# Ledger of designs, part 18: peptides against a protein of PDB entry 3B8E

Target 1, 230 residues: chain A of PDB entry 3B8E
Amino acid sequence: PFLIFIIANIPLPLGTVTILCIDLGTDMVPAISLAYEQAESDIMKRQPRNPKTDKLVNEQLISMAYGQIGMIQALGGFFTYFVILAENGFLPIHLLGLRVNWDDRWINDVEDSYGQQWTYEQRKIVEFTCHTPFFVTIVVVQWADLVICKTRRNSVFQQGMKNKILIFGLFEETALAAFLSYCPGMGVALRMYPLKPTWWFCAFPYSLLIFVYDEVRKLIIRRRPGGWVE

## One batch from the design tools (peptide; made by RFdiffusion4, then SolubleMPNN)

Design b1_p9_7_s1 (from b1_p9_7, 7 letters changed)
Fold by OpenDDE base, seed 1:
Structure b1_p9_7_s1 (fold): chain B 230 residues (1-230), chain A 9 residues (1-9)
Amino acid sequence: as target 1 above (230 residues)
Amino acid sequence: AIELARKLY
C-alpha cells in the first residue's frame, strides 16, 4: 500500500495506525495459534528435512507467502479502496497523481471525476473512511491465509479444523476488527471511521481466491511432487 | 520487519 502510495501518488490507502493494528492486533493470536497445529497426516511419508541444506523458510515459501498470497491480499485491500473512492466520485484513474493536491490543506476545491469539489476536510473523511475497510479487508483475507497456513502440502480438508486456538484466533481477530471499526471515538483516536457492513464482504472473493489458489497448489504438489509450485 | 514490509505494499 505504501509503495503504491508513493509511486502512483494516490491518497493514502492504509494508514500506519491500521498497519500497527494488523501487526500487533489482529495477526498476533492467529500467528501464535499455528504453533499448536497438528502435524500433517502424511509427514511420515516424507523424507526428513536435511537441517544443513533445507531451510525451514525457503525461497519457495517466501515467494508463496509474500509474492503470491501477499499480493492477492494487497489486491483485495486496494480493490476495497478503489471501490470506496469510486463510490465517492473518485475513479481509479483520477486518483493517480492526486495525492499532492489531496494532502494539501490549503486546496479546498479538489475535483472528483464528476467535477464535484472537495474540501480538505471532506477528502480526509473519505481517506480515513478507506483505512478502516482496508484494514477489515486484510482481516478477511487473513482468514484464508491463516487457514491455508495450517498445512504445507495436505489439503485443509485432510487436516481438518481441530486446532481450537486457531479457531479462537479467527474469532478474536474478527472481534478486534469490529471493535476498532465501530467503537465510538476510533475516528479521533485511530483515524478509523466506521465502515458500512457491506465493506466486510468486499474482500470475500479474494479470501476465497486465496483459499482455492492454495488448495489447488497443494493438490498439484501432492500429485506432482518436485514441481516449481512446491 | 519483513511482515511489516509485506503490509506496506
Scores: peptide ipSAE 0.031, ipTM 0.726, DockQ to the pose 0.040; fails the geometry check
Fold by OpenDDE base, seed 5:
Structure b1_p9_7_s1 (fold): chain B 230 residues (1-230), chain A 9 residues (1-9)
Amino acid sequence: as target 1 above (230 residues)
Amino acid sequence: AIELARKLY
């Protein structure tokens, strides 16, 4: 979000506080839960890695985590952001370069795509109204991200959902997201304004896409072992 | 730091 904020000069899509709530709040228990995941059924049929040449974190893992899944997650967040701003009169094209005037507290007549003027205070309310749904969108796509991380090769349907700590993590991160979004005073404390319940569903297609994408990837790996996709 | 960078897209 911050890179696009700088490059495109758009209103800030996700605040620093919201990012901290993701990294230290919603993602921590789910990440720890993966340590308790059962080994895949075929793990003993695989050759050991060469500890001298094979890194635990390799280019394929980085590409999968950041280049593929991470990009789909970002697209989900930005989709929610653009939809909210469009519903408030700011079409995506109009947002390009708008940051300069958007963040200027002395300009109280910033026009939207329909010629409506917005005060600084009104603009900041809309901006912070985007932060919470963006945050929730990230949590929803993280459901899929966590589930696909249960296995490297086998389908999640083959592995099952037997890890009770992981299931707890999914509920915990969702409950925490709801708490941060709707608890009174969060607008003042964290600049996280409450979101309409409908915004929770904006990320669902992207969450499903992540899940399907990874399951298809794993299916290809199982059918064509030793391919570049592994 | 790398995980944080993913959130900064």
Scores: peptide ipSAE 0.031, ipTM 0.726, DockQ to the pose 0.040; fails the geometry check
Fold by OpenDDE base, seed 3:
Structure b1_p9_7_s1 (fold): chain B 230 residues (1-230), chain A 9 residues (1-9)
Amino acid sequence: as target 1 above (230 residues)
Amino acid sequence: AIELARKLY
């Protein structure tokens, strides 16, 4: 979010403090839960890792985390962001380069895509209104991300959902996200204004896409071992 | 660190 904020000069889609709440808050228990995941049924059929040549974090893992899944997650977040701003009169094309005037407190007549003028205070309200749904969108797509991380090769349907700590993590991160989104004072403390319940569903297509994408990837790996997809 | 980096989008 911050890179696109800099490159495209759009209004800030997600606050830095909010990002810290994701990394230190909602993601901690889910990440720890993966340590308790049951080994895949085929683990003993794989060659042992050579500690001298094989990295724990390889190019394949980086490609999955950042190049594939991470991009889908980012698209989900930005989709929510653009929808909210469009509903408030700012079409996506109008946001490009708008940051300069958007963040200037002395400009109180910034026009939206329909010619409506926005004061600085009004603009900051709509900006901070975007932060919470973007945050929640990340949590929703992280559900799928966590579930797909249970296995490298087997389907989740083959592995099952037996990891109770992981299930707890999904509920915990969701409950924490709801707390951070709706607790009084979070607008001042975290720049997270309360979101309409409908925004929780905005990320569902992307969460489903992540899940389906990874299941298809794993299916291809199972059918064609040693392929470029692996 | 990896999660933090991923959130720098």
Scores: peptide ipSAE 0.029, ipTM 0.710, DockQ to the pose 0.043; fails the geometry check
Fold by OpenDDE base, seed 2:
Structure b1_p9_7_s1 (fold): chain B 230 residues (1-230), chain A 9 residues (1-9)
Amino acid sequence: as target 1 above (230 residues)
Amino acid sequence: AIELARKLY
């Protein structure tokens, strides 16, 4: 989000505070919960890892976790961002290069895609209105991300949802997201304005996409051991 | 650092 903010010069899609709430707030308990996950059923049938040749975290795993899945998560957030701005009169193409005038407090006549003029205060309200839904979108796609991280090869349906700490983590991150989104004063304290309940559903297609994508990947791995997708 | 980078880009 921040790189696109710089390169495309668009209004800030996700605030620094919201990023910190994701990294230190919503992700903490879920990440810890993975340490309590049961081993995959076939792990004892595999040869021990050679510590001299086999990395614990290989390039393929990094590509999946931080490349492919990360991009889908970011796309989900940006989708929500663009929808909100479009509903407020700013079409995606109009946002390109707009940041310079958007962030200038002395310009009070920035035009939207329909010729409506926006004051600095009005623009900042819309910007901060995007931050909370972007944050919530990330939490929703993290549900899928956390669940797929339970296993490397086996389906989640084979593994099951037996990790009570992980289940607790899913509820905790959701409850925290709701708290940060709707608690009085969060707009002032964190620049997180409350969102309509409908915005929670904007991320669902992307969450489903992450889940389906990974399950298909795992299915291919099971059918073709040692393949390039592993 | 990698996790932070993933969320920032």
Scores: peptide ipSAE 0.026, ipTM 0.641, DockQ to the pose 0.039; fails the geometry check

Design b1_p9_7_s2 (from b1_p9_7, 6 letters changed)
Fold by OpenDDE base, seed 3:
Structure b1_p9_7_s2 (fold): chain B 230 residues (1-230), chain A 9 residues (1-9)
Amino acid sequence: as target 1 above (230 residues)
Amino acid sequence: LIEEARKLF
């Protein structure tokens, strides 16, 4: 979010404090829950890692985490952001370079894509209105991310959902996301204005895409061991 | 670190 904010000079999609709430709030219990996941059925058929040559964080993990799943998550967040701004009169093309005027408190006549003028206060309301749905979008795509992280090779359907701590983590992160989104005062404290319940569904296609993509990837790995996809 | 970098985007 912040990189695109700088590069494209768009209104801030997600606040720094909100990012910290993701990193320190919603993601902690889910991440810890993975330590309690049952070993995959084929783990004893895998060779032990060589501590001298094999890194814990390898190129495959980086490619999967940052290059694939992370990109889909970012696309989901930005999709939600662009939809909200478009519903408020700002088409995606119009947002490019708009940050300079958007963040200027002395400009009270910034035009949207339809020629409507927006005061600084109105612009900040819509900006902070984007932060919460973006945050919630990340949580929704994290459901899929957490579930796919249960296994490296086996399907989730083969592994099952037996990890009660992981299930608890999914509920905890969702409950925390709802709390941060709807608790009175969060607009002042976190710059997170309440979102319409319908915005929770905006990320569902991306969450499903992440899940299907990883299941297909794992299927390919199972059918073609030692392939470039592994 | 991997999760943190995902969020920098």
Scores: peptide ipSAE 0.007, ipTM 0.477, DockQ to the pose 0.042; fails the geometry check
Fold by OpenDDE base, seed 5:
Structure b1_p9_7_s2 (fold): chain B 230 residues (1-230), chain A 9 residues (1-9)
Amino acid sequence: as target 1 above (230 residues)
Amino acid sequence: LIEEARKLF
């Protein structure tokens, strides 16, 4: 979010406070829950890693986390952001370079893609209205991310959903996201304005895409051991 | 969205 904000000079897609709510709030219990996951059925059939050559965090893990799944998550968030702004009169092309005037409190006549003028206050309401749905989008795609992290090679359907702590984590992060989105005073405290319930569904295609992508990846690994995808 | 937000705050 912040890199694209700088490079494209678009209105801020996700606030720093909201990012902290993800990293310290919604992701904490889910991440801890993975420590309680049952070992995969084939784990003892795999060769041990070489502790001298094989790092715990390797290029493959970084590529999977940031280069693949992380990019799909970011696309989901930005999709929600662009849809909200487009519904409010700001088409994606019009947002490029707009930040300078958008963030200037003395400019009260910023035009949208249709020639409507927006005051500073109106623009900030729209901006903060984007932050909450972006946040919720991240939570929804994190459901899929957490579920795919249950296994490295086996399908989630083979592993099952027996980890009660992980299930609790999914409900907890969702409940926390709803609390942060709809509790009175969150607009003042966190600059998180309430979102229409329909915005929760905007991330579902991306969450499904993450899940399907990883299941296909794991299927390829099982069929072709020793490939570059492993 | 702006009008709805103004009603809530």
Scores: peptide ipSAE 0.006, ipTM 0.438, DockQ to the pose 0.045
Fold by OpenDDE base, seed 1:
Structure b1_p9_7_s2 (fold): chain B 230 residues (1-230), chain A 9 residues (1-9)
Amino acid sequence: as target 1 above (230 residues)
Amino acid sequence: LIEEARKLF
């Protein structure tokens, strides 16, 4: 998110406070819950990792986590961001280079794509209105990310949802996201304005895409061991 | 503070 903010000079898509809420709030319990996940049914049929030669975090895992899933997550967040701004009169092409004028408190006549002038205060309301849905979008795609992390090779349908701590983590992160989004005063305290309930659904296609993508990946690995997809 | 800090980037 921040890289695109710098490169494209667009209004800030996700605030620093919202990033901290993800990193320190919504992601912690889910991540810890993976320590309680049951071993895959085929674990005793796999060769043991050589701890001296085989890295725990390898290039394939980094590519999958950051290069593939992380990209889909970022696209989901930016999709939500662009939709909200477009609904408020700012088309994506108009946002390019707009940051300089957007963030200037002395410019109170920034035009949208339809020629409407926006004061600094109005622009900041719209910006902070984007932060919460972007945050919620990340939480929704994290549901899929957490679920796919249950297994390396087996389908989630083969593994099942027996980890009650993981289920609790999914509930906790969702409840925390709802609390941060709708609790009175969060707009002032965290610059997180309340979002319409419909914005929760904006991320669902991306969450489903992540899930389907990983299930297909795992299916390919099971059918074609030693492929480039592993 | 966060808003002012981001203007430096």
Scores: peptide ipSAE 0.005, ipTM 0.380, DockQ to the pose 0.029
Fold by OpenDDE base, seed 2:
Structure b1_p9_7_s2 (fold): chain B 230 residues (1-230), chain A 9 residues (1-9)
Amino acid sequence: as target 1 above (230 residues)
Amino acid sequence: LIEEARKLF
């Protein structure tokens, strides 16, 4: 998110406070829960890792985590961001380079895609209105991300949902997201303005995409051991 | 912090 904000000079899609709420709030319990996941059924049938040649974190794992899944998560967040801004009169193409004028408090006549002028205060309200739905979008796609992280090779349907701590983590992150989004005073304290309940559904296609993508990947690995996808 | 971060970047 932040890199695109710098490169494209668009209005800030996700605030620093919301990023902290993700990294320190919603992600902590889910991440810890993975330590309690049961071993895959075939783990003892595999040869031990060679500690000299095999890395715990290899290029394939980094590419999968950040390059593939992380990119889909970011796309989900940006989709929500662009939809909200478009509904408020700012089409995606118009946002390119707009940051300079958007963040200038002395410019009170920034035009939207339809020629309507926006004051600095009005622009900041719209910007902060984007932060909460972006945050919620990340939480929703993280449901799929957490579930796919239960296994490296086996399907989630083969592994099952036996980890009670992981299930608790999914409920906790969702409850925390709802609390941060709708609790009175969060707009003042965290610059997280309340969102319409319909915005929760904007992330669902991306969450499903993450899940299906990883299940297909795992299926290919099981059918063709030692392939490029592994 | 958000305003300061925006000024830095």
Scores: peptide ipSAE 0.005, ipTM 0.381, DockQ to the pose 0.031; fails the geometry check

Design b1_p9_7_s3 (from b1_p9_7, 5 letters changed)
Fold by OpenDDE base, seed 3:
Structure b1_p9_7_s3 (fold): chain B 230 residues (1-230), chain A 9 residues (1-9)
Amino acid sequence: as target 1 above (230 residues)
Amino acid sequence: VLEKALELF
């Protein structure tokens, strides 16, 4: 989000405090829950990792986490961001380069895509209105991310949802996201304005896409062991 | 935290 904010000079998609709420809040219990996952059925057929040659974090893991899943998650967040701004009169093409004028408190006549003028205060309201749905979008796509992280090779349908701590983590992160989104005072404290319940559904296609993508990837790995997809 | 923050940004 912040890289695109700088490169494209668009209004800030996600606040720094909101990001801390993701990293320290919603992601903590889900991440810990993975330590309690049952071993895959083929674990004893795999050679032990050589600690001298085999990195714990390898290029394949980085490519999967940041290059594939992370990009789909970012796309989901930005989709929600662009939809909200478009509903408020700012089409995606009009946002390019707008940051300079958007963040200038002395400019009170910034025009939207329809010629309506926006004061600085009005622009900041709509910006902060984007932060909460972007945050919630990340949580919704993280449901899929957490579920796909249960296994390296087995389908979720083969592994099952037996990890009660992971299930608890999914509910906890969702409850925390709802608390942060709707608790009175969060708009002032975290710049997280309340979102319409409909915004929770904006991420669902991307969450489903992550899930389907990984299941297809795992299917390919199972059918072609030692392929470039592994 | 910083790597996760960079992943989210």
Scores: peptide ipSAE 0.018, ipTM 0.545, DockQ to the pose 0.043; fails the geometry check
Fold by OpenDDE base, seed 4:
Structure b1_p9_7_s3 (fold): chain B 230 residues (1-230), chain A 9 residues (1-9)
Amino acid sequence: as target 1 above (230 residues)
Amino acid sequence: VLEKALELF
């Protein structure tokens, strides 16, 4: 998000406070819950990792995490961001380069895609209105991310949802996201303005995409062990 | 957490 904010000079899609709420709030319990996941059924059939040659974090893991899943998550967030801004009169093409004027408090006549002028305060309301749905979008795609992280090779359908701590984590992060989104005063305290319940659904296609993508990946690994997809 | 944080930038 921040890289695109800088490169494309668009209004800030995700605030620092929302990032902190993800990193310290919604992701913490789910991440810890993975430590309690049951071993995959084939774990005893795998050779032990060689600590001298096999990195814990390898290029495949980085590619999967940042290059694949992280990109789908970012696309989901940006999709929600662009939809909200479009509903407020700012089409995606009009956002390119708009940051400079958007963030200038002395410019009160920034035009949207339809020629409507927006004051600085109105623009900041719209910006902060985008932050909460972007945050919620990340939480929804993280449901899929957490579920796919349960296993390296086995399907989630083979592993099952037996980790009660992980299930608790999914409910906790969702409840926390709802609390941060709808609790009175969050707009003042965290600059997280309430979102329409419909915005939760904007992330669902991307959450499904992450899940399907990983299940297909795991299916390929199971059918073609030692392939480039591992 | 840090890895996911970095994905959000």
Scores: peptide ipSAE 0.017, ipTM 0.570, DockQ to the pose 0.044
Fold by OpenDDE base, seed 5:
Structure b1_p9_7_s3 (fold): chain B 230 residues (1-230), chain A 9 residues (1-9)
Amino acid sequence: as target 1 above (230 residues)
Amino acid sequence: VLEKALELF
């Protein structure tokens, strides 16, 4: 979010506080739950990693985490952001370069795409109204990310959902996201304004896309072992 | 485990 905020000079899509709520709140228990996942059925058919040559963090992992899945997650968040701003009169093209005037407290006549003027306070309400749905979008796409992380080669349908700690993590992160979004006083304490329940559904296509993408990837790996996809 | 956990962040 911050890179696009700087490069495109758009209003801030996701605040620092909301990022901390993801990294320290919603994602911790799910990440820990992966330690309790059962080994894949073919684990004894694989060669052991060479600790001298094979890094734990390699180019493939970086490509998968940041280049593939992370990019789809970011697209989901930005989709939600642009939809909310468009519903409030700010079309995506109009947001380019708007940050300077948007963040200026002395400018109270910033025009939207339809010529409506917005005060500084009104603009900040809209900005913070985007942060919570963006946060919730990340949580919803993280459901798919967590589920795909259960296995490297086997389908989730082959592995099953037997990890009770992972299931608990999915409910915990969702409950925490709902708490942070709707608890009275969160608008003051965390600048997380409540979202309409309909905004939870904006992430579902992207969550499904992540899941389908990884299942197709795993299917290719199973059919063509030792390929560039592995 | 660590490799998979890093995909969440």
Scores: peptide ipSAE 0.014, ipTM 0.363, DockQ to the pose 0.039
Fold by OpenDDE base, seed 1:
Structure b1_p9_7_s3 (fold): chain B 230 residues (1-230), chain A 9 residues (1-9)
Amino acid sequence: as target 1 above (230 residues)
Amino acid sequence: VLEKALELF
């Protein structure tokens, strides 16, 4: 999110506070829950990693985490962001380069795509209105990300959902996301304004896409071990 | 002070 904010000079899609709520709030318990996952049935059949040649963080892991899943997550967040701004009169093309004028407190006549003028205060309300749905979108796609992280090769249907700590993590991150989104005073404390309940569903296609994509990837790995897809 | 700190985020 922040890279596109800088490169495209668009209004801030996800605030620093909301990023901290992800990294320190919603992601913590789910990540810890993976330590309690049952080992895959073939783990003892795999050769030990060579600590001299094999990196813990290799190109395949970076490609999977940032290049594949992370890009789908980012697309989901930006989809939500662009829809909200479009509903408020700012079409995606009009957002390019708008940041300089958007963030200037002394400019109170920034025009939207329809010629309506927006004060600085109105623009900041719309910006902060985007942060919460973007945050919730990330949480919803993280459900799929957490579930796919249960295994390297086995299907989730083969592994099952026996990890009670992981299930608790999914409920905890969702409850925390709901609390941060709807608790009175969060707009003042965290600049997280309440979102329409329908916004939770905007991420579902992307969450499903992540899940299907990874299951197909795992299926290919099982059929063709040692391929470039692993 | 808290408002000014929140203006920095």
Scores: peptide ipSAE 0.006, ipTM 0.417, DockQ to the pose 0.043

